# Designs tried in a protein design run: peptides against a protein of PDB entry 5D63. Part 64

Target 1, 292 residues: chain A of PDB entry 5D63
Amino acid sequence: SLRRGIYHIENAGVPSAIDLKDGSSSDGTPIVGWQFTPDTINWHQLWLAEPIPNVADTFTLCNLFSGTYMDLYNGSSEAGTAVNGWQGTAFTTNPHQLWTIKKSSDGTSYKIQNYGSKTFVDLVNGDSSDGAKIAGWTGTWDEGNPHQKWYFNRMSVSSAEAQAAIARNPHIHGTYRGYILDGEYLVLPNATFTQIWKDSGLPGSKWREQIYDCDDFAIAMKAAVGKWGADSWKANGFAIFCGVMLGVNKAGDAAHAYNFTLTKDHADIVFFEPQNGGYLNDIGYDSYMAFY

## One batch from the design tools (peptide; aimed at target 1 A257)

Design b2_p26_2_s4 (made by RFdiffusion4, then SolubleMPNN; from b2_p26_2, 18 letters changed)
Fold by OpenDDE base, seed 5:
Structure b2_p26_2_s4 (fold): chain B 292 residues (1-292), chain A 26 residues (1-26)
Amino acid sequence: as target 1 above (292 residues)
Amino acid sequence: SSFEEFLELLRQLYAEGQKELDRLLA
């Protein structure tokens, strides 16, 4: 079954993603097909899938940018019914905003069925142009029509997945204790992470003994990422991944505070030095504490 | 993504806002 998380949803037939037009929070904003750029934040094309308790394979889909939900207009079963952004809640009972999401017959893509109408999210005519219509359309689970098949590219990790990635890293001290602050984390590309670092003012900050040293830099980076998240996205129920670690050197006579994020495949962590903006596989310290 | 079109709108709004601020602060 599909896990709770943030997804970039891409058509299986053409290089188009599900896009909320202009990221608008207005009720009735069209959801359309639009081109995307790999390995970037596709701002209007990220969707938080929240599973509905006790309803198998059924979710709400919240647009990360607008905070509005995927909505089948009037819940109509008529082919060609508009799919729009509309105000809602994560655990709504409104069948216009409930979507059953299961694997298609090809075993790699998903189909998105409206819970009430039983019609499917369809990229009309497989149109690859920007602004192409997405609508509810008749279909079946076993059809091979690529207009109704979607890849769900996971853009987030659960706290458990992050914990597992940390546990696999060789630079974790035997006394390590981790503290989890949130449940689901959007993982940023390094380019975005670096830009937040630049915008924070940290590149121009002066290291000063005790009063503004390694812990201050690491916490300032964490705060900058938190603020960026709050300022960038209207959806709730997730955080932006940015960890803080305390580590001890091999000699055991020095400690350091630093940041870390996840690799592109979300399987490992990479260390980030907020004093110089560097990414490192080995920062020269073994972590005995982290919070993220 | 449609974000590029949205950014253009924001740039226009920003430019208009800056002009207003310049008038108020001059």
Scores: peptide ipSAE 0.111, ipTM 0.556, DockQ to the pose 0.014
OpenDDE base, seeds 1, 2, 3, 4: peptide ipSAE 0.039, 0.020, 0.034, 0.032; ipTM 0.466, 0.448, 0.415, 0.404

Design b2_p26_3 (made by RFdiffusion4)
Pose (drawn by RFdiffusion4):
Structure b2_p26_3 (pose): chain A 292 residues (1-292), chain P 26 residues (1-26)
Amino acid sequence: as target 1 above (292 residues)
Amino acid sequence: ARADMDADAMAALAALQAGKAIAPNG
């Protein structure tokens, strides 16, 4: 089963993503195929998949930017029916916004079926051009037609996954305790994490004993990332990944506060120095506390 | 220094667990 999370959904035949046109919140805004840039935030192309209770392999798909939902127009089973963004809720009973998502016959990509119509999300004619129509279409679960096959590229981690990445890190103090704050996190590319640090004003901040020292920088960065999350996205039910750690050096005589993020493959953590914007695999301190 | 950082970090953590925003407190 596809796990709850945030996904960039890529057609298996051509490198087009599912894109809510112009990120518009208007009801009826077309969902289309569109090119994308890896290792960036693709602002119109991120979808929060919310599992439906007791309805196997069925979800709502909420565009992260607009807060609107993937909706099969009037629930029609006619091939070519429009797939648009539409107002809705995470656990709606409206079948126009319910999607059964299971692995295709290639075992890697998925097919997306409307719960009401039993038709599939289809990149019409396999068109790779920007703005190509995506529609509901007749189809089967097992066929190889790439027009109806989609890679769900996971862009978020659960709290359990973040905890696992931290636990595998070699720079964790024996007294380490972590404090988990949310359940599902959008993992940022370093390019975006750095842009938030720049935009926070921290690059210009001067170190001052106690009144604006390492703990102040780290907490400020975390707060800046949290502000960015709420100001940038309209969908609810997730958080942005940015941790704070306190650590101690090998000699046991100096402590430091700093931030951390995750690697692209989501398996490991990487430390971030908020005083200078650097990313480090070893910051010189072993973490004895973290909150994220 | 460590005591200051621990106190500030625990205050920030408590604020976040209470659903409140955080900022540098010096």

Design b2_p26_3_s1 (made by RFdiffusion4, then SolubleMPNN; from b2_p26_3, 14 letters changed)
Fold by OpenDDE base, seed 2:
Structure b2_p26_3_s1 (fold): chain B 292 residues (1-292), chain A 26 residues (1-26)
Amino acid sequence: as target 1 above (292 residues)
Amino acid sequence: RRAAMEAKFLQALERALAGEDIAPTG
């Protein structure tokens, strides 16, 4: 079954993603097919899937940028019915905004069925052009039509997945204690992470003994990421991944504070030195504490 | 939920303040 998380939703037939046009929060904003760039933030194409309790395989889909929800217009079962962004809530009972999402017959892609109408989200004619129509359309779970098949590329991690990534890292001290601050985290590409670092002013910040040293740099980076998240996205219920670690050296006589993020595959962590913007697999310290 | 997350953060702080960990420098 599909897990709660943030997804980039790509058509199985053509290189097109589900896009909220202009990222607009207005009710009735068209959801369309649009091109995307791998390994970048596709701003209008990220969707938070929130599972409905006690309703199997059923979700709301919230656009991260606009904070609005995928909505089948009037819940109509007519083929060609518009799929739009519309105001809503994560646990709504409005069947226009409830989507049953299950594996397609190919076992890799998903189909997205409206709970009420039983029609499917369809990239009309498999059109790969920017702005192509996405609509509700008749279909079945077992048919192989790629117009109604979607890859759900997970762009976030749960706190549990982050914990697992940390646990796999060899640079963790035996006394390690981790503290989670959120439940679901959007994982940024390194380029975006670095840009936030640059924009924070940290590259020009002066190291000063005790008063502005390693912990201040690390906390300032986390604060910058937090602010970037708040300023960039209207949806709630997730955070931006940026960890702070305290680590001890091999000799056990010195400690350092630094940041960390997740690798592209979300399986490992990579250390980030906020004093110079460097990414390292080994920062020379074993972490005894983290919060993220 | 928020209260629980805040409590975890405070626990980390308390551990540091109690001198259970080496103060980070550098």
Scores: peptide ipSAE 0.194, ipTM 0.502, DockQ to the pose 0.065
OpenDDE base, seeds 1, 3, 4, 5: peptide ipSAE 0.174, 0.174, 0.159, 0.151; ipTM 0.503, 0.531, 0.496, 0.485; seeds 1, 4, 5 fail the geometry check

Design b2_p26_3_s2 (made by RFdiffusion4, then SolubleMPNN; from b2_p26_3, 15 letters changed)
Fold by OpenDDE base, seed 1:
Structure b2_p26_3_s2 (fold): chain B 292 residues (1-292), chain A 26 residues (1-26)
Amino acid sequence: as target 1 above (292 residues)
Amino acid sequence: NRERMEEKFLAALERALAGEPIAPTG
């Protein structure tokens, strides 16, 4: 079953992703096929899937950038019906915006069926060109047509998944105190994370004993990531992953504050030193506390 | 020396977890 989360949704047949054209929040904005760049933020191509309580395998899909929802125009069952962005809410009862998402017959890709019309999200003619039409189209769950098969690449983690990743790290004390601040986290590519760090002014910040030292750097980085999230995305119900950690050195005579993020596969954490922008598997400290 | 360092390390962690951490510096 598909979990709540943020997904990059890619066609199973061609290298095209589900894209909200220009990231526009206007009602009726076309959702189209568009090329994407791996390991980058594909700004208009991220979708928050919110499961509908008590309706099996059914979700709303909120575009992260625009804050609008995937919408089958007039809920029509006619093949070729436009799929657009439209204002909505996460737990709407509008069947135009309710999507049943289940595994296809190949066991790896998903099909996206409109709850009301029972038609499927279709990359028309499997067109790989930018701006290719995505529409509701007749189909069945068992069909092998790649026009209607989609890979859901998860771009976020739950707080539980983050907790698990932290717990398996060898530089975390077994009884450390971890505090979650949110429920779902968009995990940034390192390049984006680094750019936020650069834009924060931290690279030029002067270390000063106690008044602006490691904890100030670490908290400033987290604040910068938070602000970036708020300024970049119109959707709600998620945060941007950036942890703050306190640790003790191996000699047991010093402590340090630093950041951390998740690896690309979301299975592990990597430490980030906000004083120099470095990523490290071992920062030289074992954590007794973290919040993220 | 290693054993003593490990003991100090563990003691520091325990103190931190008990609410008496070394202030983070550096």
Scores: peptide ipSAE 0.271, ipTM 0.857, DockQ to the pose 0.053
OpenDDE base, seeds 2, 3, 4, 5: peptide ipSAE 0.247, 0.073, 0.205, 0.069; ipTM 0.849, 0.654, 0.713, 0.652

Design b2_p26_3_s3 (made by RFdiffusion4, then SolubleMPNN; from b2_p26_3, 16 letters changed)
Fold by OpenDDE base, seed 2:
Parts: C-alpha cells; structure tokens; sequence
Structure b2_p26_3_s3 (fold): chain B 292 residues (1-292), chain A 26 residues (1-26)
C-alpha cells in the first residue's frame, strides 16, 4: 500500500507530472500535466498523501506549495470532469477530495480513483504538452491505459526511514542518542541544500572561539533550512530534512558539531560541514548525538 | 476515543455519498 509521504506524480506514458497551475491557492485552480526536471524541487508538482483512517488505500492529496487539495469538481462521474485545487483538510469527509490509490496491473505504477465517483485521474489523450488537461474519466483497475497510470516518486522520508539510514552509517558512536523532531521530511537535492547554505550568510560568517564556533554554524544551518521551509510551502504536516550531529573523533580527545542530510536514494546519510559547505562521507567524527 | 472518531468519520462520509450536502470548509 502507498505510504504517507510527499510524492512527485509522473504519468506512466509520457514525461509529464501532475501540476497545480501557477501554484495558486484559489479554489478551482486547474490541475494540469506539465514537464519536470529530474532531481529538482518541481515546486508546483509535489503532493502530500495523507491516508484516511479505516478507509483502505484512500488519501487526500495536498499540494505542497499551495496548501490546497486535489478536488474532483462537484464529484461528477462524467468523463472529462475537471480536477482542480480546492481548499480542504487532510481528513475531510468530502468525497470530492478522497482518492483511492492502488497499484495498477503492471505492479509499478498507480491508479488514482475518486472515492465517490469511482472515476480515475486521467491525462486526457496522453497529451505531453504543458497545461494538458487532467480530468476524471471512466476506467477500471485492471485496464492498461497509460493515461490513467502514474508513478509515485517518493520525495520524503519518515522519521523511521531516517533513523534506519543513520543506523546503517559506520560513523556512529556506541553511545549514540537520536532525537526525532518531526514525522515526515522532504529531502532536498544537494544543490538546493547548498543554495540555502549560501543564502543564510554562513559562508561569510567568522569562526570565533566558543561564541560562534561549530555548534553555532550547525544550528544556524538548521534554522536556515527551517525558515526556507516555512517561507516556501503552504502545506503543513511535514518538515525539511536537515540534521544536527555532535561527534567525537577516534582518539576521543576532540568533538565537533556538524549537519547531515540524506543521499538521493534515501538509504544513507551524508555529512555536511556548515563552515565550508562541504559534503563528506567521512567527516572524521563518530556521532554520539543527533536531532532532526 | 480514536475508534469513536473513526466511526463518526465513516458515518459522515456515508451521508455525503448518499447526497447530503458537504459542509463548507472554513
């Protein structure tokens, strides 16, 4: 079954993603097919899937940028019914905004069925052009039509997945204690992570003994990422991944504070030195504490 | 309490599907 998380939703037939037009929060904003760039943020094309308790395989889909929800207009079962962004809540009882999401017959892609109308989210005519119509359309779960098949590319990790990635890393001290601050984390590309670092002013910050040293740099980076998240996205219920670690060297006579993020495949962590913006697989310290 | 809330949710959903007007979301 589909897990709670943030997804980039791509058509199985053509290189088009589900896009909220202009990222607008206005009720009735069209959801359309649009081109995307791999390994980038794709601002208007990220969706938080929130599972509905006791309703199998059923979710709301919140646009991360606008904070509005995928909505089948008037819940109509008519083929060609508009799919729009509309105000809502994660656990709404409005069937216009409830979507059953299950694997298609190919076992890799998903189909998205409106709970009320039983119609499917359809890229009309498989049109790959920017602004192509996405609508509710008649269909079946076993049909192989790529117009109604979607890849759900996970762009976030749960706290448990982050914890597992940390546990696999060889640079963790035997006394390690981790503190989880949130439940779901958007994982940024390194380029975006670096840009936040640059914009924070840290590259020009002066190291000063105790008053502004390694811990201050590491915390400032986390604060910058947090602010970037708050300023960039209107949806709630997730955080931006940026960890802080305290580590000790092998000799046990020196300590350091630094950041870390997840690799592209979300399987491992990579260390980030906020004093110089470097990414390292080995920062020379074993972590005895982290919060993220 | 969770079970009660879940039951109420399902009841509300059933009413909506039966044609009861959906309450405005504020």
Amino acid sequence: as target 1 above (292 residues)
Amino acid sequence: MREVMEAKFLEALERALAGEPVAPIG
Scores: peptide ipSAE 0.050, ipTM 0.569, DockQ to the pose 0.014
OpenDDE base, seeds 1, 3, 4, 5: peptide ipSAE 0.038, 0.041, 0.013, 0.037; ipTM 0.606, 0.411, 0.387, 0.573

Design b2_p26_3_s4 (made by RFdiffusion4, then SolubleMPNN; from b2_p26_3, 16 letters changed)
Fold by OpenDDE base, seed 3:
Structure b2_p26_3_s4 (fold): chain B 292 residues (1-292), chain A 26 residues (1-26)
Amino acid sequence: as target 1 above (292 residues)
Amino acid sequence: RMAAMLRKFQEALDRALAGQPIAPLG
């Protein structure tokens, strides 16, 4: 079953993703097919899937950027019915905004069925053009039509997954204590993470003994990422991944504060030095505390 | 639960800061 998370939803037939046109929060904004760039933030193409309690395989899909929800216009079962962004809530009872999402016949992609109409989200004619129509269309779960098959590329991790990634890292001290602050985290590409770092002013910040040293840099980075998240996205119910660690060196006579994020595959962590913007697999310290 | 976690965090931080010298990059 599909897990709660943030997804980039890509058509199985053509290199097109489900896009909320212009990221607009207006009711009735078209959802369309649009090209995407791998390993980047595709701003209008990220969707938070929130599972509905006690309704099997059924979700709301909130556009991360606009904070609006995928909505089948009037809940109509007619082929060609518009799929739009519309105001809503994560646990709505409105069938226009409830989507049953299950594996397709190929075992890799998913189909997205409207809960009420039982029609499927369809990239009309498999059109790969930017702005191509996405609509509700008749179909069945077992059909192989790529117009109605979607890859759900997970762009976030749960707190448990993050915890597991940390636990696998060899640079964790035996006294390690981790503190989880949120439930679901959007994982940023390094380029975006670095840009936030640059925009924070940290590259020009002066190190000063005790008054503004390693812990201040690390916390400032965490704060910058948090602020970036708040300013960039209208959806709620997730955080932006940026960890803070305290570590001790191998000799045990020095400690350091630094950041960390997750690798592209979300399986491992990579350390980030906020004093110089470097990414390292080994920062020279073993973490005895983290919060993220 | 979160409140309890935050308290533990603060306590852990205090212990860490008291017991471990913080070293900057450089």
Scores: peptide ipSAE 0.027, ipTM 0.526, DockQ to the pose 0.075
OpenDDE base, seeds 1, 2, 4, 5: peptide ipSAE 0.024, 0.024, 0.008, 0.018; ipTM 0.531, 0.547, 0.302, 0.498; seed 1 fails the geometry check

Design b2_p26_5 (made by RFdiffusion4)
Pose (drawn by RFdiffusion4):
Structure b2_p26_5 (pose): chain A 292 residues (1-292), chain P 26 residues (1-26)
Amino acid sequence: as target 1 above (292 residues)
Amino acid sequence: SADEEIAAWKELMAAERDRYEAEAAA
């Protein structure tokens, strides 16, 4: 089963993502195929998949930017029916916004079926051009047609996954305690994490004993990331990944506060120095506390 | 509020330092 999370959904035949045109929140805004840039935030192309209780392999798909939902127009089973963004709720009973998502016959990509119509999300004619029509279409679960096959590229981690990445890190103090604050996190590319640090004003902040020292920098960065999340996205039910750690050096005589993020493959953590914007695999301190 | 949240984080960091120092002294 596809796990709850945030996904960049890529056609298996051509490198086009599912894109809510112009990120518009208007009802009926077309969902189309569009090119994308890896290791960036693709602002119109992120989808929060919310599992439906007791309805196997069925979800709502909420565009992260607009807050609107993937909707099969009037629930029609006619091939070519429009797939658009539409207002809705995470746990709606409206079958126009319910999607059964299971692995295709290639075992890697998925097919997306409308719960009401039993038709599939289809990149019409396999068109790779920007703005290509995506429609509901007749199809089967097992066929190889790439027009109806989609890679769900996971862009978020659960809290359990973040905890696992931290636990595998070699720079964790024996007294370490972690404090978990949310359940599902959008993992940022370093390019975006750095842009938030720049835009927070922190690069210009001077170190001052106690009144604006390492703790202040680290907390400020976390707060800046939290503000960025709320100001940038309209969908609810997730958080942005940015951790704060306290740590102690090997000699046991100096402590430091700093931030951390995750690697691209989501398996490991990487430390971030808020005083200078650097990313480090070893910051010189072992973490005895973290909150994220 | 944001200010209350930041205060709660600072209080958590202070409590964890006290705890760590007590365990390191032991």

Design b2_p26_5_s1 (made by RFdiffusion4, then SolubleMPNN; from b2_p26_5, 14 letters changed)
Fold by OpenDDE base, seed 1:
Structure b2_p26_5_s1 (fold): chain B 292 residues (1-292), chain A 26 residues (1-26)
Amino acid sequence: as target 1 above (292 residues)
Amino acid sequence: SMEEEIERMRALIAEARERLAAELAA
């Protein structure tokens, strides 16, 4: 079953993603097919899937940027019914905004069925052009039509997944204690993470003994990422991944504070030095504490 | 607020350092 998380939803037939046009929060904003750039944020194309309790495989889909929800216009079962962004809530009972999402017959892609109308989210005619219509359309779960098949590229991790990634890293001290602050984390591309670092002013910050040293740099980076998240996205119920670690060197005579994020595949962590903006697989310290 | 969160983080750091020191001394 599909897990709660943030997804980039890509058509199985053409290189087009489900896009909320202009990221507008206005009711009735068209959801359309749009090109995307791999390994980037794709601002208007991220969707938080929230599972509905006690309703199997059924979700709301909140656009991360606008904070509005995928909505089948008037819940109509007519083929060609517009799919739009519309105000809503994560656990709504409005069937216009409830989507059953299950694997297609190919076992890799998903189909997105409106809970009420039983029609499927369809990239009309498989049109790969920017602004192509996405609509509710008749279909079946076993049909092979790529217009109605979607890859769900997971862009977030749960706290448990992050914890697992940390646990398998070789640079964790035996005394390690982790503090989990949130439940779901958008994982940023390194380019975005670096840009936040640059915009924070940290590249120009001066190291000063104790008054502004490694812990201040690491905390400042986390704060900058938090602020960036708050300023960038209207949806709630997730955080931006940026961890802080405290580590001790092998000799046990030096300590350091630094950041970390997840690798592209979300299976491992990579260390980030906020004093110079570097990414490292080995920062020279074993972490005895992390919070994220 | 961000300031409050930063202070909470600093407190966590302080606690962690104390725990580490105690464990390394044992």
Scores: peptide ipSAE 0.066, ipTM 0.675, DockQ to the pose 0.958
OpenDDE base, seeds 2, 3, 4, 5: peptide ipSAE 0.040, 0.015, 0.041, 0.042; ipTM 0.646, 0.398, 0.646, 0.643; seed 3 fails the geometry check

Design b2_p26_5_s2 (made by RFdiffusion4, then SolubleMPNN; from b2_p26_5, 14 letters changed)
Fold by OpenDDE base, seed 4:
Structure b2_p26_5_s2 (fold): chain B 292 residues (1-292), chain A 26 residues (1-26)
Amino acid sequence: as target 1 above (292 residues)
Amino acid sequence: SMEEEIEALRRKIAEATAAYQAEAAA
């Protein structure tokens, strides 16, 4: 079954993703096929899938940028019915915004069926052009039509997954205590993470003994990421991944505060030094405390 | 407005759907 999370949803037939046009929050904004760039944030193309309790394989899909939901216009079962962004809530009972998402016959891609109309999200004619129509269309679960098959590329991690990634890292002290602050985290590409760092002013910040040293830099970075998240996305129910660690060196005579994020495959963590913007697999310290 | 009417209809549908689901679960 599909897990709760943030997904980039890509067509199985052509290199096109499900895109909320212009990221607009207006009701009735078209959802369209659009090209995407790998290893980038793809702003208008991220969707939070929220599972509906006690309804098997059924979700709402909230556009991360606009905070609006994937909506089948008037819930019509007519082929070619527009799929749009529309205001909603994560646990709505509105069948226009309820989507049953299950594996297609190929076992890798998913099909997205409207709960009410039983039609499927369809990239009309498999059109790979930017702005191509996405509509509800008749179909069956076992059909192999790539117009209705979608790859769900997970762009987030749960707190449990993050915890597991930390636990696998060799630079964790035996006294480690982790404190989880949120439930689901969008994992940023390093380029985006670095840009937030640059925009925070930290590159020009002066290290000062005690009053503005390693802990201040690390906390400032986390605050910057938090603010960036709040300013960038209208959807709720997720955070942006940026951790703070306190560590001690092998000799036990020095401590440091630093940041960390997850690797692209979400399996490991990478350390980030907010004083110079560097990414390191080994920062020279073993973490005894983290919060994220 | 049309949007308001659509929202009202959606609400009605949602309520009916919820009722149906409750019946099916009973």
Scores: peptide ipSAE 0.014, ipTM 0.325, DockQ to the pose 0.011
OpenDDE base, seeds 1, 2, 3, 5: peptide ipSAE 0.007, 0.008, 0.009, 0.006; ipTM 0.325, 0.320, 0.316, 0.315; seed 2 fails the geometry check

Design b2_p26_5_s3 (made by RFdiffusion4, then SolubleMPNN; from b2_p26_5, 15 letters changed)
Fold by OpenDDE base, seed 5:
Structure b2_p26_5_s3 (fold): chain B 292 residues (1-292), chain A 26 residues (1-26)
Amino acid sequence: as target 1 above (292 residues)
Amino acid sequence: SEEAEIEEIREMIEKARAEYEAIAAA
């Protein structure tokens, strides 16, 4: 079963992703095929999949940027019916915005079926051009048509997944206590994480004993990421991943505060030094406390 | 409530700071 999370949804046949045109929040905004850049944020192409309780394999799909939902126009079962962004709620009963998402016959890609019409999200004619039509179209679960098959690239982690990644890291102190602040986290590419750091003013901040030292830098970075999230996305129900750690060195005579994020595969953490913007696998401290 | 959650987070940060200072002073 597909997990709750944020996904980049890519066509199985051509290098196109499901894109909300211009990221517009207007009702009726076309959802289209569009090119994407691997390992980037792909702003208009991120979708929060929220599972519907007690309805097997069924979700709403909220565009992260616009805060609007994938909507089959009038719930029509006619082939070629427009799929648009439309205002909605995560747990709506409107069948125009309910999507059954299950594995295709190839076992890797997914098909996206409208709950009401039983038609499938289709990249019309497999058109790889920017702005290509995405529509509801007749189909079956076992059909091999790549126009209706989609890869769901997970861009977020649950708090449990983040906790597991931390637990696997060798630089965690035996007395470690972790505090989880949110339930689902968008994991940023390092380039985006670094840009937030640059824009925060931290690169120009002067280290000063006690009054603005390591803990201030680490907390300021987390605050900057939080603000960036609030300013960038209209969807709710998720956070941007940026952790704060407190650690002690092996000798036990020095402490430090620093940040951390997740690696690209979400399996490990990497440490981030907010005083210089560096990423490190070993920051020289073992964490005894984190919040994220 | 959101307010309660914010307060809990604040308390965690304050506790974390206290622990850091204790270690740093050792």
Scores: peptide ipSAE 0.009, ipTM 0.408, DockQ to the pose 0.244
OpenDDE base, seeds 1, 2, 3, 4: peptide ipSAE 0.000, 0.000, 0.007, 0.000; ipTM 0.303, 0.251, 0.381, 0.344

Design b2_p26_5_s4 (made by RFdiffusion4, then SolubleMPNN; from b2_p26_5, 12 letters changed)
Fold by OpenDDE base, seed 2:
Structure b2_p26_5_s4 (fold): chain B 292 residues (1-292), chain A 26 residues (1-26)
Amino acid sequence: as target 1 above (292 residues)
Amino acid sequence: SEEEEIKRLRELFAQAREEYLAEAAA
């Protein structure tokens, strides 16, 4: 079954993703096929899938940027019915905004069925052009039509996945304690993470004993990422991943505060030095505490 | 706010440090 999370949803037949046109929050904004760039933030193409309690395999899909929800226009079962962004809530009972998402017959892609109409999200004619129509269309779960098959590329991690990644790292102290603040985290590409760091002013900040030392840099980075998240996305119910760690060296006579993020595959952590913007697999300290 | 978050994190850091030191001494 599909896990709660943030997904980039890509067509199985052509290199096109489900895109909310212009990221607009207006009711009736078209959802369309659009090109995407791997390993980047595809702003209008990220969707938070929220599972509906007690309704098997059924979700709402909230556009991260606009905060609106995928909506089958008028809930119509007619082939070619528009799929749009529309105001809603994560746990709505409106069948126009409820989507049953299950594996297709190929076992790798998913199909997206409207709960009410039983039609499927369809990239009409498999059109790979920007702005191509996405509509509700008749279909079955076992059909192999790539127009209705979608890869759900997970762009977020759960707190449990983050915890597992940390636990696998060799630079964790035996007395490590993690403080988990949220449940689901959007994981940023390093390029975006670095850009936030640059925009924060930290590259120009000077280390000063106690008054602005390692902990201040690490906290400032965390705050900058938090602000970036708040300013960038209208959807709620997720956080931006940016960790803070406190570590001690092998000799036990020196401590440091630093940041960390997750690798592209979300399986490992990489350390980030906010004093110089460097990414390191070994920062020279074993972490005894982390906040994320 | 950002300021409130920073304050909260500093407090958590202090608490975590104290706990670490207590465990190391035990």
Scores: peptide ipSAE 0.024, ipTM 0.503, DockQ to the pose 0.870
OpenDDE base, seeds 1, 3, 4, 5: peptide ipSAE 0.023, 0.022, 0.021, 0.023; ipTM 0.507, 0.498, 0.499, 0.503; seed 3 fails the geometry check

